# Peptides against a protein of PDB entry 4X86: the designs that were tried, part 4

Target 1, 56 residues: chain A of PDB entry 4X86
Amino acid sequence: EGPQLLLSEAVSRAAKAAGARPLTSPESLSRDLEAPEVQESYRQQLRSDIQKRLQE

## One batch from the design tools (peptide; made by RFdiffusion4, then SolubleMPNN)

Design b2_p29_8_s4
Fold by OpenDDE base, seed 2:
Structure b2_p29_8_s4 (fold): chain B 56 residues (1-56), chain A 29 residues (1-29)
Amino acid sequence: as target 1 above (56 residues)
Amino acid sequence: TTEAFLAEVEARLAAQAAAAAAARAAAAA
């Protein structure tokens, strides 16, 4: 498996691991999570987290 | 270098975000 940095993939993995079922369809959830604004927010957070780890 | 590593990570994330946006646009069409 290649690097999975998409929020939709991260949430899908977490949901499966927790046995959680979305209130909406998985397709609708994936579409919402793949919205550019949501993905950008996740990207910024991920970058910030990486920077913090590198500073430790 | 740390700077080069961070730039690479940022570039990969940006590429994925762009691909996701394009995929969403295609799915909404």
Scores: peptide ipSAE 0.076, ipTM 0.577, DockQ to the pose 0.019
Fold by OpenDDE base, seed 4:
Structure b2_p29_8_s4 (fold): chain B 56 residues (1-56), chain A 29 residues (1-29)
Amino acid sequence: as target 1 above (56 residues)
Amino acid sequence: TTEAFLAEVEARLAAQAAAAAAARAAAAA
């Protein structure tokens, strides 16, 4: 399967890798991060980041 | 090609966003 690009998953992985502990529950954080407007903004940002990487 | 790769990435992102939205809708039902 291809890479998982959902913001909620990306943030969860990043938090774990950094040893960060959310002040709210992981479920609450995931719910907030999966909001359509938040996910769309992340999609646009990620596309932009990938384009930059390809141009390097 | 770069164009084809970017199109595939965008399609995957759109599919994942749609799946997440559907999951939220299901959880709210």
Scores: peptide ipSAE 0.078, ipTM 0.568, DockQ to the pose 0.019
Fold by OpenDDE base, seed 1:
Structure b2_p29_8_s4 (fold): chain B 56 residues (1-56), chain A 29 residues (1-29)
Amino acid sequence: as target 1 above (56 residues)
Amino acid sequence: TTEAFLAEVEARLAAQAAAAAAARAAAAA
């Protein structure tokens, strides 16, 4: 299927790239990041960023 | 086409958010 655009995945990738380890378990972090309100905020930001990129 | 592309991205993100919410609800039960 298409690329996963979940905030949880984005954070996981960022953490790996930075060599960072979460203080909590990966499962707990994922649960928090997958909260609907958090994901919605990310969706809105991503949409805005895409629109800005297209206008550049 | 750009509008259609953005609409598709929004739809996919919305679907993922809904799926994540469902998974969260299931895990919390």
Scores: peptide ipSAE 0.081, ipTM 0.572, DockQ to the pose 0.020
Fold by OpenDDE base, seed 3:
Structure b2_p29_8_s4 (fold): chain B 56 residues (1-56), chain A 29 residues (1-29)
Amino acid sequence: as target 1 above (56 residues)
Amino acid sequence: TTEAFLAEVEARLAAQAAAAAAARAAAAA
């Protein structure tokens, strides 16, 4: 299966790639990033980004 | 099609969001 598209997972991968360490526990961060309003914002951004790339 | 691909991505994101919400609810109980 492909990678999960959760914002929490995306942030985790980005943090590793950037060499950044979260100041809070990964569980706390994941819970905050999984909030419905935050997840919806990420969904909208992801859709927008995909559409932009397809139009380029 | 592009539309079908985007719909699939959105459906997958929605399913994951629902699973995350259920996990949070379980953790808060």
Scores: peptide ipSAE 0.080, ipTM 0.558, DockQ to the pose 0.020

## One batch from the design tools (peptide; made by RFdiffusion4, then SolubleMPNN)

Design b2_p30_2_s3 (from b2_p30_2, 17 letters changed)
Fold by OpenDDE base, seed 3:
Structure b2_p30_2_s3 (fold): chain B 56 residues (1-56), chain A 30 residues (1-30)
Amino acid sequence: as target 1 above (56 residues)
Amino acid sequence: EEARRREEEERRRKEEEKQRLQQILEQLQA
């Protein structure tokens, strides 16, 4: 119903849009991208970007 | 009058987008 907020999903969509394929399997990449510290960094960036858009 | 209608529609679309972004922020902060 809403947009996916996970970094792994965002990267997968970006890769498909660009026609890019990772050297590692998509499952392994997704697992690495879902690590808590990486996901938290993405969430912080996403919050910052959304806040900037709200001010436009 | 057509110009006013277009301006009102644009304002409505921008407001709807901001409301959607606010919902996403709420989910991120929860």
Scores: peptide ipSAE 0.238, ipTM 0.724, DockQ to the pose 0.828
Fold by OpenDDE base, seed 1:
Structure b2_p30_2_s3 (fold): chain B 56 residues (1-56), chain A 30 residues (1-30)
Amino acid sequence: as target 1 above (56 residues)
Amino acid sequence: EEARRREEEERRRKEEEKQRLQQILEQLQA
């Protein structure tokens, strides 16, 4: 097992935890969130957040 | 040209949806 870093999985987990349903179907949402440009933006944001926390 | 506009609108919608859901994620991580 390893940490799941895909945006689609993160969003799905967050939505479930919040009891929220996506506006689009889960499959469509996952497909959209797995798009390279969207995933890259998430990865960059996550990296930035981790770096900031490490510097605190 | 119309196809490019549609693609741009779709990209915008996807980004907006991402931002909305990332807010939820951010709140859970805060």
Scores: peptide ipSAE 0.083, ipTM 0.603, DockQ to the pose 0.020
Fold by OpenDDE base, seed 4:
Structure b2_p30_2_s3 (fold): chain B 56 residues (1-56), chain A 30 residues (1-30)
Amino acid sequence: as target 1 above (56 residues)
Amino acid sequence: EEARRREEEERRRKEEEKQRLQQILEQLQA
């Protein structure tokens, strides 16, 4: 599979790397993170971060 | 003057790369 850019996947990877566990169930967390408004905010942030790096 | 032109070309290349990355992101998230 190709690279996953979904916020839910990014948060899962970050949580594992930090040794953190969510207080809510994985299903509930995924539902919250996959909400359209949250996903759009993440997409915008990701593009912004890439833009900043390229302009350094 | 030549140094300024080179700087402008570098900025243009970075902008083109940024646009390409944006296209990739849109394709992957669509």
Scores: peptide ipSAE 0.238, ipTM 0.750, DockQ to the pose 0.146
Fold by OpenDDE base, seed 2:
Structure b2_p30_2_s3 (fold): chain B 56 residues (1-56), chain A 30 residues (1-30)
Amino acid sequence: as target 1 above (56 residues)
Amino acid sequence: EEARRREEEERRRKEEEKQRLQQILEQLQA
């Protein structure tokens, strides 16, 4: 089983890298980010971004 | 004209390879 590319993990890593603190609780944010429709949108965006990078 | 055709064929092959790599990346996301 490969690594899970969840939006919640990506956002957490980005926040850590930027030294940012979330306005909402981590649990609430994670729940919202892990919603199926949000995760699917992220997957689509990630795929699109990878495709663009491969075309460069 | 032949040189342009060969360049277009090479570009097509590279695009097909990139598409294959994209499929592999999609599989890694699953």
Scores: peptide ipSAE 0.213, ipTM 0.726, DockQ to the pose 0.210

Design b2_p30_2_s4 (from b2_p30_2, 18 letters changed)
Fold by OpenDDE base, seed 2:
Structure b2_p30_2_s4 (fold): chain B 56 residues (1-56), chain A 30 residues (1-30)
Amino acid sequence: as target 1 above (56 residues)
Amino acid sequence: SEEERKRLEEERRKQEEKQRLQQILEQLQQ
């Protein structure tokens, strides 16, 4: 199975690793993180980061 | 030599990593 590229999944993993407790419900948080504008910004950053890593 | 083998293995590892990143990049660009 391929890597999870959704922002909601990335944030969920990061929150778990950091022991963070969001104030909103997981469902509401996921919905907010899946908003197209937010997801697109994350996708663009991820693409940029991968491109930089490829140059190393 | 052993040193040459180690260098070749390192280069192989780097290439494999770059190939993996390239695959992810291609998925993001779809």
Scores: peptide ipSAE 0.222, ipTM 0.722, DockQ to the pose 0.793
Fold by OpenDDE base, seed 3:
Order: sequence, then structure tokens, then C-alpha cells
Structure b2_p30_2_s4 (fold): chain B 56 residues (1-56), chain A 30 residues (1-30)
Amino acid sequence: as target 1 above (56 residues)
Amino acid sequence: SEEERKRLEEERRKQEEKQRLQQILEQLQQ
């Protein structure tokens, strides 16, 4: 119903839009991108970007 | 006027976007 907030989903959508394919399997890439430290960094960036957008 | 309708539509759009972004922020904080 809402936007996907996982980094793995965001990267997958961006890759499809650009016609790009990762060198590793989609499953392996998703697993790596869903690692807690990586996902937290993405969430922090997303929060920052949304806050900036709210100020526009 | 048409200009007034356009301005009201843009303001409504901005408010809806702001509300959606606030919902996303709430989800990220959980």
C-alpha cells in the first residue's frame, strides 16, 4: 500500500529503471543490502532526505 | 478564476505530499 522502505527494494527498482543488472544474484544482493548496519544507514539517509523535503 | 483554482490545487497537492512524508517518517521511527 505504501512505499517500500527497504534498501534492497529501492536498489532493485533503481536497477530495473536503468536497465542494469547486478553481477551477483538478486538473492545474494538482497541479503547483503538487508544487513542491519547497511539498512540502518539507508534509513538515516532516508530520514534526512524526507526532513529536507518537508522544509521545501 | 482559473488561476485561483490552479493555486488551490497546488496547495492541496503540497499538503497531501507533506502528510504522506510525515507518515513515512513515523514508520521509520518505529
Scores: peptide ipSAE 0.223, ipTM 0.720, DockQ to the pose 0.836
Fold by OpenDDE base, seed 4:
Structure b2_p30_2_s4 (fold): chain B 56 residues (1-56), chain A 30 residues (1-30)
Amino acid sequence: as target 1 above (56 residues)
Amino acid sequence: SEEERKRLEEERRKQEEKQRLQQILEQLQQ
């Protein structure tokens, strides 16, 4: 077992990368969040994180 | 000035980042 990063954390890291492409694109992350096995609470967390980033 | 141009470029970069995040948000809201 190893530590796993949440998709929201990956999006946050990608958002900080202003001049470079992230290893995992935010677009791909959003697609993964549309999968039915992803809980709504997790999707809500990501939406909240993105909204906060937009305000920066 | 060169400094002013640099500041404007940074602001443009930030706006482009926000636009990208907005596109992701729109996808999640659909």
Scores: peptide ipSAE 0.153, ipTM 0.675, DockQ to the pose 0.326; fails the geometry check
Fold by OpenDDE base, seed 5:
Structure b2_p30_2_s4 (fold): chain B 56 residues (1-56), chain A 30 residues (1-30)
Amino acid sequence: as target 1 above (56 residues)
Amino acid sequence: SEEERKRLEEERRKQEEKQRLQQILEQLQQ
């Protein structure tokens, strides 16, 4: 299991695992999720989660 | 004892996980 560093990959895998389908096209979803401000927010959340895990 | 071996194995696993997470953190900070 490799680290998920991109939000688009995380969402795609989560959707497949849950059997869910987005209302928008995969390409549009990926484009939106790869926007710099969105990706940065995810990166910050991921960093926070990892830091919390390190304290366990 | 077996219990001591198990404890040491768990500690080893935790240290390995911590090390991996630290590597990921370093990548995110670059």
Scores: peptide ipSAE 0.221, ipTM 0.722, DockQ to the pose 0.857

Design b2_p30_4_s2
Fold by OpenDDE base, seed 1:
Structure b2_p30_4_s2 (fold): chain B 56 residues (1-56), chain A 30 residues (1-30)
Amino acid sequence: as target 1 above (56 residues)
Amino acid sequence: AAAAAAAAAAAAAAAAALAALRADLAKLLQ
């Protein structure tokens, strides 16, 4: 299995980098980000973005 | 190209995982 790129981890990183505090509980946000359709969409977007950057 | 994309994805995953661990530690210390 390749490195699992979790959307929850990416959002946690982005929130920390921005100094943003979620208004909702971290548990509620994690539950929403663990949805398989959301996670798959993120994986596809990330792959597309990496491919674009490597073609530049 | 595929190897470079895999390496970039792995680096992004590692950076995200480290950030998540640091956030979890901050939660445990709070």
Scores: peptide ipSAE 0.043, ipTM 0.463, DockQ to the pose 0.035
Fold by OpenDDE base, seed 5:
Structure b2_p30_4_s2 (fold): chain B 56 residues (1-56), chain A 30 residues (1-30)
Amino acid sequence: as target 1 above (56 residues)
Amino acid sequence: AAAAAAAAAAAAAAAAALAALRADLAKLLQ
Protein backbone atom coordinates (compact mmCIF):
# COMPACT_ATOMS: atom_id res chain seq x y z
CA GLU B 1 0.00 0.00 0.00
CA GLY B 2 1.41 3.40 -0.96
CA PRO B 3 1.29 6.18 1.64
CA GLN B 4 -2.34 6.81 2.55
CA LEU B 5 -3.23 10.29 1.36
CA LEU B 6 -5.17 11.78 4.26
CA LEU B 7 -7.67 14.41 3.12
CA SER B 8 -7.51 16.02 6.57
CA GLU B 9 -3.76 16.54 6.19
CA ALA B 10 -4.16 17.88 2.63
CA VAL B 11 -6.87 20.39 3.67
CA SER B 12 -4.88 21.51 6.72
CA ARG B 13 -1.82 22.05 4.52
CA ALA B 14 -3.84 23.92 1.87
CA ALA B 15 -5.53 26.12 4.50
CA LYS B 16 -2.16 27.08 6.01
CA ALA B 17 -0.69 27.77 2.56
CA ALA B 18 -3.67 29.97 1.59
CA GLY B 19 -3.70 31.78 4.96
CA ALA B 20 -7.33 30.70 5.26
CA ARG B 21 -8.87 30.58 8.72
CA PRO B 22 -11.76 28.12 8.85
CA LEU B 23 -14.97 29.65 10.18
CA THR B 24 -15.71 26.32 11.87
CA SER B 25 -13.54 24.59 14.46
CA PRO B 26 -10.54 22.94 12.76
CA GLU B 27 -11.25 19.87 14.91
CA SER B 28 -14.79 19.54 13.54
CA LEU B 29 -13.52 19.97 10.00
CA SER B 30 -10.78 17.36 10.56
CA ARG B 31 -13.36 14.91 11.93
CA ASP B 32 -15.58 15.35 8.86
CA LEU B 33 -12.60 14.98 6.51
CA GLU B 34 -11.46 11.77 8.26
CA ALA B 35 -14.73 10.04 7.31
CA PRO B 36 -13.83 7.12 5.00
CA GLU B 37 -16.52 8.05 2.43
CA VAL B 38 -15.20 11.61 2.14
CA GLN B 39 -11.61 10.41 1.85
CA GLU B 40 -12.54 7.90 -0.86
CA SER B 41 -14.38 10.60 -2.81
CA TYR B 42 -11.30 12.84 -2.56
CA ARG B 43 -9.01 10.03 -3.73
CA GLN B 44 -11.25 9.40 -6.75
CA GLN B 45 -11.43 13.11 -7.59
CA LEU B 46 -7.67 13.49 -7.26
CA ARG B 47 -7.09 10.53 -9.61
CA SER B 48 -9.55 12.03 -12.09
CA ASP B 49 -7.85 15.44 -11.90
CA ILE B 50 -4.41 13.87 -12.47
CA GLN B 51 -5.74 11.91 -15.46
CA LYS B 52 -7.25 15.09 -16.96
CA ARG B 53 -3.95 16.97 -16.53
CA LEU B 54 -2.01 14.11 -18.15
CA GLN B 55 -4.37 14.17 -21.17
CA GLU B 56 -4.00 17.96 -21.66
CA ALA A 1 4.47 49.45 -0.20
CA ALA A 2 1.37 47.66 1.14
CA ALA A 3 0.43 46.42 -2.35
CA ALA A 4 3.96 45.07 -2.93
CA ALA A 5 3.93 43.31 0.46
CA ALA A 6 0.52 41.79 -0.31
CA ALA A 7 1.75 40.59 -3.72
CA ALA A 8 4.85 39.01 -2.15
CA ALA A 9 2.71 37.27 0.49
CA ALA A 10 0.31 35.99 -2.20
CA ALA A 11 3.23 34.68 -4.30
CA ALA A 12 4.71 32.88 -1.26
CA ALA A 13 1.30 31.35 -0.42
CA ALA A 14 0.84 30.20 -4.04
CA ALA A 15 4.32 28.60 -4.08
CA ALA A 16 3.58 26.77 -0.81
CA ALA A 17 0.20 25.55 -2.14
CA LEU A 18 1.82 24.26 -5.36
CA ALA A 19 4.54 22.47 -3.38
CA ALA A 20 1.86 20.86 -1.18
CA LEU A 21 -0.14 19.79 -4.24
CA ARG A 22 2.95 18.25 -5.89
CA ALA A 23 3.77 16.33 -2.71
CA ASP A 24 0.20 15.00 -2.46
CA LEU A 25 0.22 14.00 -6.15
CA ALA A 26 3.54 12.20 -5.67
CA LYS A 27 2.08 10.29 -2.70
CA LEU A 28 -1.00 9.29 -4.73
CA LEU A 29 1.12 8.06 -7.67
CA GLN A 30 3.28 5.86 -5.40
Scores: peptide ipSAE 0.023, ipTM 0.419, DockQ to the pose 0.028
Fold by OpenDDE base, seed 2:
Structure b2_p30_4_s2 (fold): chain B 56 residues (1-56), chain A 30 residues (1-30)
Amino acid sequence: as target 1 above (56 residues)
Amino acid sequence: AAAAAAAAAAAAAAAAALAALRADLAKLLQ
């Protein structure tokens, strides 16, 4: 199984880096970001963004 | 001294973010 890039981890990292305090509990945010449709959309977007940057 | 410490902390945070992005890129290209 390859390293799974979790959207929940990416958002948690970004929030910490920005000093952003979630309005909801970190657990509720993680649950929402673990939804399979959200995770798949993130994977597709991330792949697309990387492909664009490699073509520049 | 406080301004230099704040600048060093900001530079370290930026370096960590860039290292993280590079690691994520490497994982997606595999």
Scores: peptide ipSAE 0.021, ipTM 0.409, DockQ to the pose 0.029
Fold by OpenDDE base, seed 3:
Structure b2_p30_4_s2 (fold): chain B 56 residues (1-56), chain A 30 residues (1-30)
Amino acid sequence: as target 1 above (56 residues)
Amino acid sequence: AAAAAAAAAAAAAAAAALAALRADLAKLLQ
């Protein structure tokens, strides 16, 4: 199995890179990002986006 | 001025998302 890419890690990295402060509590955001349906949607989107970038 | 500030914020968010995607790609290629 390849390295698992977590949505929570991606959002945390993006927020740090943008200097963005969450408007909601970090705990509420983490809970929402740990939801399995949200993680699966991210995995599918990430795969699609990577495939598009490899074809450019 | 408000519209320009909103556009700049959106551009910065998009740039951060693209940087994250590139880092994720690098992780998958390891």
Scores: peptide ipSAE 0.042, ipTM 0.465, DockQ to the pose 0.026

